# Designs tried in a protein design run: peptides against a protein of PDB entry 7RZF. Part 206

Target 1, 358 residues: chain A of PDB entry 7RZF
Amino acid sequence: PFQEEHLKQLYKIVPIKDIRNLYVTFPIPDLQKYYKSNPGHYLGHLIGHEGPGSLLSELKSKGWVNTLVGGQKEGARGFMFFIINVDLTEEGLLHVEDIILHMFQYIQKLRAEGPQEWVFQECKDLNAVAFRFKDKERPRGYTSKIAGILHYYPLEEVLTAEYLLEEFRPDLIEMVLDKLRPENVRVAIVSKSFEGKTDRTEEWYGTQYKQEAIPDEVIKKWQNADLNGKFKLPTKNEFIPTNFEILPLEKEATPYPALIKDTAMSKLWFKQDDKFFLPKACLNFEFFSPFAYVDPLHCNMAYLYLELLKDSLNEYAYAAELAGLSYDLQNTIYGMYLSVKGYNDKQPILLKKIIEKM
Target 2, 358 residues: chain A of PDB entry 7RZF as posed
Amino acid sequence: PFQEEHLKQLYKIVPIKDIRNLYVTFPIPDLQKYYKSNPGHYLGHLIGHEGPGSLLSELKSKGWVNTLVGGQKEGARGFMFFIINVDLTEEGLLHVEDIILHMFQYIQKLRAEGPQEWVFQELKDLNAVAFRFKDKERPRGYTSKIAGILHYYPLEEVLTAEYLLEEFRPDLIEMVLDKLRPENVRVAIVSKSFEGKTDRTEEWYGTQYKQEAIPDEVIKKWQNADLNGKFKLPTKNEFIPTNFEILPLEKEATPYPALIKDTAMSKLWFKQDDKFFLPKANLNFEFFSPFAYVDPLHSNMAYLYLELLKDSLNEYAYAAELAGLSYDLQNTIYGMYLSVKGYNDKQPILLKKIIEKM

## One batch from the design tools (peptide; made by RFdiffusion4, then SolubleMPNN)

Design b2_p21_4_s1 (from b2_p21_4, 13 letters changed)
Fold by OpenDDE base, seed 1:
Structure b2_p21_4_s1 (fold): chain B 358 residues (1-358), chain A 21 residues (1-21)
Amino acid sequence: as target 1 above (358 residues)
Amino acid sequence: DEVFRLLLELMKEKPKTAIPP
């Protein structure tokens, strides 16, 4: 349905709320039939990645973007969209052309590296974990969802098709990536700064907007996007759980934490899960220091230490989150609190990373 | 503009993150 006249368009949109958003959209073929390989998911995972060398990392470093989401979205019948959506800072609103240039530089990096089977395998594993341990959906919502997807999937696959990847299809990844080009772009900028600068009103929603053709010079700049050496593929996610063994409930299991270690320097309490029976654990550590709150200077130093520690751990935060792990670090009046939560299998790895930065 | 309305509809919800919720 998108003719050439619908491409290379810029929309300046006035929001009701005070928001600043950029939507970079690409018409793509209907990928529904390729659900087993889901090339749009692969690309969304990489483009939306938040780790070192990611698109978001670079855009955040410049102070232009707060958040980034990349992925496919259903369109009308017979086509989809790939969308890169970012929350803009005030400064980022002034650098939209450069932000989009960086998007195309990252896309060019993906072309240069080619499809990676290990990345597909990580997506497959993450989706398998999400499927296996998904929270109980509300019956009505779940029924409606299943009814909706029955049109797209065989009955035997309908429960799993949205989650389980089966086929690595580098050809389809390349096909979608080939649609992510400046000549195929539709850009929407959402900002109150366009108030009084619009010339159209959408009749259904009353949305005020201006439509402009993107200048050929700008399109050419994006077409000539070089390989930016700051962009890198993510490293392998070491936090993805592979062992889901649930240990049997001990005969002496108590409904409250039991003291299992008592020394001059440490006390350890343990409670086995008797309710959820999930391969998850919560590790909570309280560190005591006589210096933590002795005076305002020490208090501020302890605060600064934790802020620096948190910053040093940012490289792991996203990978841990994707893998269903989380950590928290807090100052206490007695010292420091650390928690590690999620799947138990890779918690020791995350804990080791935290300790190595301490 | 039907094409613009489609864009507005696309903007109502963030793209599905890679991991289905």
Scores: peptide ipSAE 0.156, ipTM 0.780, DockQ to the pose 0.556
Fold by OpenDDE base, seed 2:
Structure b2_p21_4_s1 (fold): chain B 358 residues (1-358), chain A 21 residues (1-21)
Amino acid sequence: as target 1 above (358 residues)
Amino acid sequence: DEVFRLLLELMKEKPKTAIPP
């Protein structure tokens, strides 16, 4: 459906809200038939990754972008879009060409590394966890959703098709990557700074915009995107749970936390879950230091320490979040508070990482 | 432009993130 005249276009759009967004869009084939491999999900996972060496990490380091989302979206009949959407800073609005260059550098890195089966396996495992522990939807909403997706999936698979990956298809990943090229790009920049600089109005919504062809020189710059050594594939996510066993309720389980360890240096309370029956735990640690709040200097040092600790843990934050783990660190009048929450299986790994940085 | 309208429609909804909602 997209002709050549619809490609290599730049849209400058005036929003109703005070927002600054960039949409880099690529027409792609309809991938619905490939739901078992879902190559668009694989690419969205990597392009939208927030860890070290990610596209977002680099764009944040330059102060150009706050958030990034990558993935496939339904189009019209017979095609889809792959979209990279970023929230732009004021500075980022001035560097849109360079931001898009970095996008193509990251895509070039993905081409150079090739499809990774371990990344597919992580996506598969994460989706399986999400499916298994999805919140209960309201019956009416759920039935309407199911009725909608029955058009796309066999009846026997309709409950699982959106979540369960089954087939690693590197050929399809490469096929989609081949569509993520400068010659196939449509760019939309959304900013109030374009007010009074537009020449068109969209008929249905009254949206003011300007359409321009992207210069051939800019397309060539993006086509010649080199390998940026700052971009790396993510490391394996060590926090993905694999054990979901729920231990039986102990006969002597108390409705309140019981003291299970009492030493000169530590007290430990434990309460088994008697309500939710989920493979989740909450670990709460209170650290006491006589020096934490003895004077303003020590208070500031304790604050600085915690900020440095948080910064040192940023490399794990996104991977933990993806795996359904979270941590919280807070200063207290007595010292420090640490909380680790989520699936219990890999909590010891996250806790060890935190302790190693302390 | 129907093609532009489609773009606007795409912009109204967040892309399906790799994390299923």
Scores: peptide ipSAE 0.094, ipTM 0.760, DockQ to the pose 0.556
Fold by OpenDDE base, seed 5:
Structure b2_p21_4_s1 (fold): chain B 358 residues (1-358), chain A 21 residues (1-21)
Amino acid sequence: as target 1 above (358 residues)
Amino acid sequence: DEVFRLLLELMKEKPKTAIPP
């Protein structure tokens, strides 16, 4: 459905809300039949990654973007889109060409590294966890969703098809990457700064916009995207749970936290889950210091320490979140509070990472 | 216009993040 005249186009769009967004879109083949391998999900996972050496990390470091999302969307019958969407800073709005260059540099990095089976396995494992512990959707919404899915999947697979990855297909990943090229790009920039600078109005929504061809020199610049040495594939996510065993309820299980350890330096309280029966835990640590809040200097030092600690842990935050783990660090009047929550299996790993940074 | 409308429709919903909801 996309003719050459629809490619290499720039749309400047006036929003109703005060937002600044960039949409870099690529027409791709319909991938619905490849749901077992889901190459678009693989690429969305990497392009949308937030860890060190990611596209987002680099663009944030430049002060050009706040958030990034990458993935496939359904189009009309017979085609889909791959979309990279970023929230732009005021400075980023001035550097859209360079932002898109960095996108193509990252895509070029993905081509150079080739498809990674371990990344596929992580996606598979994450989806399996999400499926297994999916909250019960409201029956009405669930039924409607299932009815829609029945048009695309065999009945026996309808419940699992959206979550279960079964086949590593590097050929399909490469096929999609081959569509993520400057010659196939459609760019939309959304900003109030285009108000009064548009020449068209969309008939259905009344959206004001301007359409322009992207200059051949800009396309060529993006085609010549080099390997940026700041981009790297993510490291393996060590926080993905693999053990989901639920321990039996102890005979002496208390309805309230019980003191199970009492020493001169520590008290430990424990309560077993008697309600949810999930392979999850909440670890809460309160650290007491006699120097906490003794004077304004110590208070400020404690605050700065925690801010620095949080910054040092940012490298793990995204990987932990993907794996269903979270942590929180807070100053208290007595010292510091640490919380680790989520699947219990890899909590010790996250806790160790936190302690190593302390 | 139809092609642009399709883009607007795509922009209304954030791409499904590879993060399952």
Scores: peptide ipSAE 0.139, ipTM 0.777, DockQ to the pose 0.564; fails the geometry check
Fold by OpenDDE base, seed 4:
Structure b2_p21_4_s1 (fold): chain B 358 residues (1-358), chain A 21 residues (1-21)
Amino acid sequence: as target 1 above (358 residues)
Amino acid sequence: DEVFRLLLELMKEKPKTAIPP
């Protein structure tokens, strides 16, 4: 159990590797008994979101953070931690207080909006997809994992407990969110810049660190985190698959792509999956333009066009990725290449979004 | 020291993201 003396602490840690990381940690109750609702997963999904109006989007826009992960982690018996971990840029290392302020502004936004059942439903659906289509784990690793999980879950639920969400519990979401306060914070900054500036060494790992109390003025600044108008809840993820129907193999299915459409303006090749039998497709488009690489100017224009297109599609990239969709856009010497991959159900939606931005 | 060690242990592995491994 964390006593008050363990809270509002800053740890400056010297890494072995040249890394810059910030860990903002909050002691929370043990949530294992609430695995069916998994309120920490809900909060981790939102805090760790990468879409427009997300915490990461704002911190990236300032050049302070590269990556962000949010979620619960097991602690000692009887409590857990909620952790927000970010990879810091060199500039971000100078703005840690402001980064954490933005974290609390986002948390305050979550309080203001309240728990959203539709967000829970998306988490549920995503986890169900992940469970249904999980890769075959190595038997030894899987057995060891299951043996570990048996300590936490009933035998009948061991296979599903990590994935299946069953109960929307806004009360538990609020309960966890109420623990994500400045008065409950423990901060660790990991950087080589602290080398020679530490006064302690951890006995087991030899980790050099300095521990400092976070000033009350800084805590108060974070406590007074207002609503930042740049922060918004994510929009509904329209790419989450709901139809997993696999069409039967055609009698005349070829082992190679067959030309099924041949026109003056287009050729279409098709190959049905005869190996994996997954509700997935790979759509590849090659666009030919006689103007794409005629001269250096056109080449540069084609490059800039695709960069702008990629930037315009960035708003969908994370949502698509979460839903098991991906796209790729490349310049070719003859024009442009587009690839859309993943679950076939919502590929038309993603493809339409791409085309609308073209 | 134990509390700090726990923090170090927490930093060894990334938090479980919303997508279970």
Scores: peptide ipSAE 0.146, ipTM 0.775, DockQ to the pose 0.533

Design b2_p21_4_s2 (from b2_p21_4, 13 letters changed)
Fold by OpenDDE base, seed 2:
Structure b2_p21_4_s2 (fold): chain B 358 residues (1-358), chain A 21 residues (1-21)
Amino acid sequence: as target 1 above (358 residues)
Amino acid sequence: DEVVRLLLELMSENPKTAKPP
């Protein structure tokens, strides 16, 4: 539905709120019929990834972007959009062309690596977890949602269609990637800095904006995006749970933590879940050091150590979060506190990674 | 302009990110 005249356009938009956002949008075919493979979700997962070698990681390292989201969005009938949206810093607002160059460099990396079945499998597994443990929606809201979904999916699949990936379709991934080109781009920059520099007003919302054609030189620069060696595909997410077994409640289960290990160097308390019956656990560790709080120097060293430890663990933070795991590290008067929470299956893996960095 | 309206509508709602809800 977008004619060539609607492509390669830049919109400078004045927001009501003090926000700085960049929207890089691509018209794509209607992918609804491909819900079983969901190539837009695959690409959104990679483009929106926050781990090492991700687009966001590089843009954050430059101080240009705070957050990034990527994915498909419904458009009008017969087409969709693929959108990359970033929250811009003040500096990032000055580097929009370079930010978009990095986006195309990352997309070029995805083309060069080709579709990865293991990435699809991770998306499938994550969606399966999300489906299995989705919160019970209010019946009225759920009914309205289902009624909307019935327009898109067979009745038999309506309950699962949004979550269940069934088919790896590399051809469709490549097809969507082929639409993510500079010649198909529509860019919107949202900033108060455009106040008084606009020449149009949107009829329905009264939004002030300026529309400009993106210069052919800039389009060509983006078309010639090289492979940036800083961009890498994510590593496999080791934290995705596969075992969801809920152990039976022990006959002697206490309502309070019981001491199950007592040694000169460690005490361990355990309480079984008697309320939620979820395949989740909370691990809490308190480490004691006689040196942690002896003097201001040691306190500062302990603080610095923890900050360095947190920084060293940042590579796992996003993968853990995606898998429904979290960790927290805090300084205490006596030493350090560590908490690990979420699905119990892969907590030992995360805990091992933490300990290896300590 | 319908094209601008669509763009603004697209901006009003975050895309369905691959982040689990």
Scores: peptide ipSAE 0.049, ipTM 0.754, DockQ to the pose 0.513
Fold by OpenDDE base, seed 1:
Structure b2_p21_4_s2 (fold): chain B 358 residues (1-358), chain A 21 residues (1-21)
Amino acid sequence: as target 1 above (358 residues)
Amino acid sequence: DEVVRLLLELMSENPKTAKPP
């Protein structure tokens, strides 16, 4: 366990590459034995969420952070870390204390709401989908990975253990949340701006750094993190597939797309999958407008329209991505292109959301 | 410092994203 002297520390690190990163780390107990409930994954899912009311959404809105990742990571023997890692903007580098305050405000929101069984169920369902449809890993990499995890899991569970969520354990979620406190924090800031301002060199990598104690006043500020009304739990992910039925190949299935509808206003082509046999579909829509590219003004209007449409769809983009759905919107010389790809079960829901914003 | 090494090692590996592997 980290001694108290190793907590509440700030590390200023000089990178080789021109990168700006913030790592907010918390020593946590070894959670490996709790793999069936995986409380660290539950918290990582919420803290790393990118939807409306998320930590990332707020930090992006301020122009301080580009990306955020949250989750557990293996540490040394007998402990783990919970890490929140963000990619900092130049402005964000100046607001690290406030960024971390927002992290603690979000964590405080999670404490106030308490563990949610429905969120656990979504994590379980997402993991089940990922397990069922995981791409065939390269056999050599897979065997090495399995050999490594055999030390942690029973042989009968080793194939499923990384994806297996079976037990909702709110007590363990709360236990991990209790470790995500300012008094338990270790902060690393990575920036070239610290060049010439460091006093130590790491022996193994030659990395230049400075270590400082975080002032007690700053720790207290983070300890007194209030509820920020901008932070909300995510809504239920409506895009998670539940039906994985593969329809039988039609007797009249052609090797190429067949024209199945031809009208004055639309043509529809269909090709059934005869190769992959996955519960996936690709919906492609080409919209034609004689006005889309008639002149520079119309071109710019069509461009602006798509940018606004994309922006209006951002609320669904992350949830769709988590559920294995994607969409693409592009301007074409004839109008607009829309593609919806992924698991077929919830594609109609995503398509409806897109159309409602059009 | 073993503590800094651990931190650097933690930084070298991308955290497991909430994205399924």
Scores: peptide ipSAE 0.058, ipTM 0.755, DockQ to the pose 0.575
Fold by OpenDDE base, seed 4:
Structure b2_p21_4_s2 (fold): chain B 358 residues (1-358), chain A 21 residues (1-21)
Amino acid sequence: as target 1 above (358 residues)
Amino acid sequence: DEVVRLLLELMSENPKTAKPP
């Protein structure tokens, strides 16, 4: 159990690799018994979100952070950690206090909005999809994993317990959120810039580090984190599949794409899946323009157009990825290539969003 | 020492991202 003396501490750690990371950690109660509600997953989903109004979006906009991960981790018996881990830019390494302030502003936003049942439902649905379409794991790895899980879950639930959410528990979400406070924080900064500036060595790994108390003034700044108007809860993920129907194989199914539409302006090839039998599709579009590569100016315009299009679609990229959808946009010597892949159910929605931005 | 060990252990394992496993 962490005593008060272990809280509000800053660790400056020298890595072996040239990496810059920030770990903001909070001791939390053992939540294993609450696996059916998984309040830590709910909070990790929101804190780790990458969409508009997210913590990552703001920190990226400032050039301080490249990636963000949030979630619970197992600790010693009787407690867990909630961790927010970010990959720091060189500039971000200079703004760690401000980065953490933004974390607490986002956490304060979560307190102000309260637990959202629809967010829980999205997590439930996403996990159900992931479970249903889980790739066949290697038997040896799978058996070892199951053997480990058997220590935590009933035998009848061991296969599903990691994936299936059953109970919305706003009380438990609030309970965990109440532990995500500056007075309960432990901060680790990992950077080679601390080389020669450390005074301790960890016994097991030989890791060089320095431990410092976080100043009370800094803790107070984080405690007084206001509502930052840039932070918003995610919108509902419209890309989450709900229909998984697989159409029967057509009697005339060809092993190769068949031309099913031929017009002056378009050709359409279709191949039904005869191998995987998944509710997935690959939509590939090749756009031809006689002007795309006529001269250097047109080439540059086509490039800039695609970059602007990609930028305009960034708001959907994360939500699509979470829902098992992806898109790709490329310049070609003849024009543009668009690919949409993943679960077929919501592909028309994503495709419509892409076309509306074109 | 145990506190730093726990921190290093926490850093060695990628946080289970809220990304579906």
Scores: peptide ipSAE 0.068, ipTM 0.763, DockQ to the pose 0.577; fails the geometry check
Fold by OpenDDE base, seed 5:
Structure b2_p21_4_s2 (fold): chain B 358 residues (1-358), chain A 21 residues (1-21)
Amino acid sequence: as target 1 above (358 residues)
Amino acid sequence: DEVVRLLLELMSENPKTAKPP
């Protein structure tokens, strides 16, 4: 177990590669026995969320962070870590204290809202989808993986234990949240800017680093993290598929797209899946405009329009991605191309959202 | 030393993110 002397520490680390990363780590109890509820996954889902009102959204808006990941990681025997890892911008490297303050503000928001059963249900549903449609791994790799995890899970559950959530345990979520406090924090900053400013070398990797105690005033600042009104829980993910019905192959199914609608304003081609038999579809829309490329001004306007449209759709991008949906928007020499791909069930919802922003 | 090693090991592997595999 981490002794108190190992808490409230800052590590400045010199990387081999030109990277700027911040690791905010918390020692937590071993949660392996709670795999059916997986409170660390619940918290990782929220802390690592990329939608409006998320931690990442705010830190990106400040220009301090590019990416964020959050979750549990195995530690030494008898404990785990909860880690929040961010890729820092050059500006973000100067604002590490404020970045961590925002992390604690978000964690405080999670405490104030309390555990949400609907969020757990979404995690459960997403994991169930991922498990059900997992690609076939190579038998040798799969067997080796299973053999490794047999130490942690009952034989009957070993195939599902990594994916399937079964029990909503708000008490365990609160228990883990109670460990995510400034008094338990260990911070690592990774940057080449620390070159020549370190006083220690790690023996195994030769990594140069400096260890410092985090000042009590900084810890107190983080302890007094207020509720930042910019942080909100995510909205319900409306893109999570629930219907996985595969329609029977039509007797007249062609191996190529067939023209099923021909009008003055539109042509529609359709090909049924005859190979994969997945509850997925690919919708491709090509829009033709005689004005799109008539002159440089119109070209630039069409480009600007598409960029604005993409920006307006960012609020849905992450939720769609989580649900196994994607969209693509491109300018073409004839106008615009739109593609919607993934599980077919909620594609109409995503398509409607796109159309509403057009 | 062990604490720093553990930190470096933590940094070498991405946390199991809640992102679906």
Scores: peptide ipSAE 0.058, ipTM 0.766, DockQ to the pose 0.557

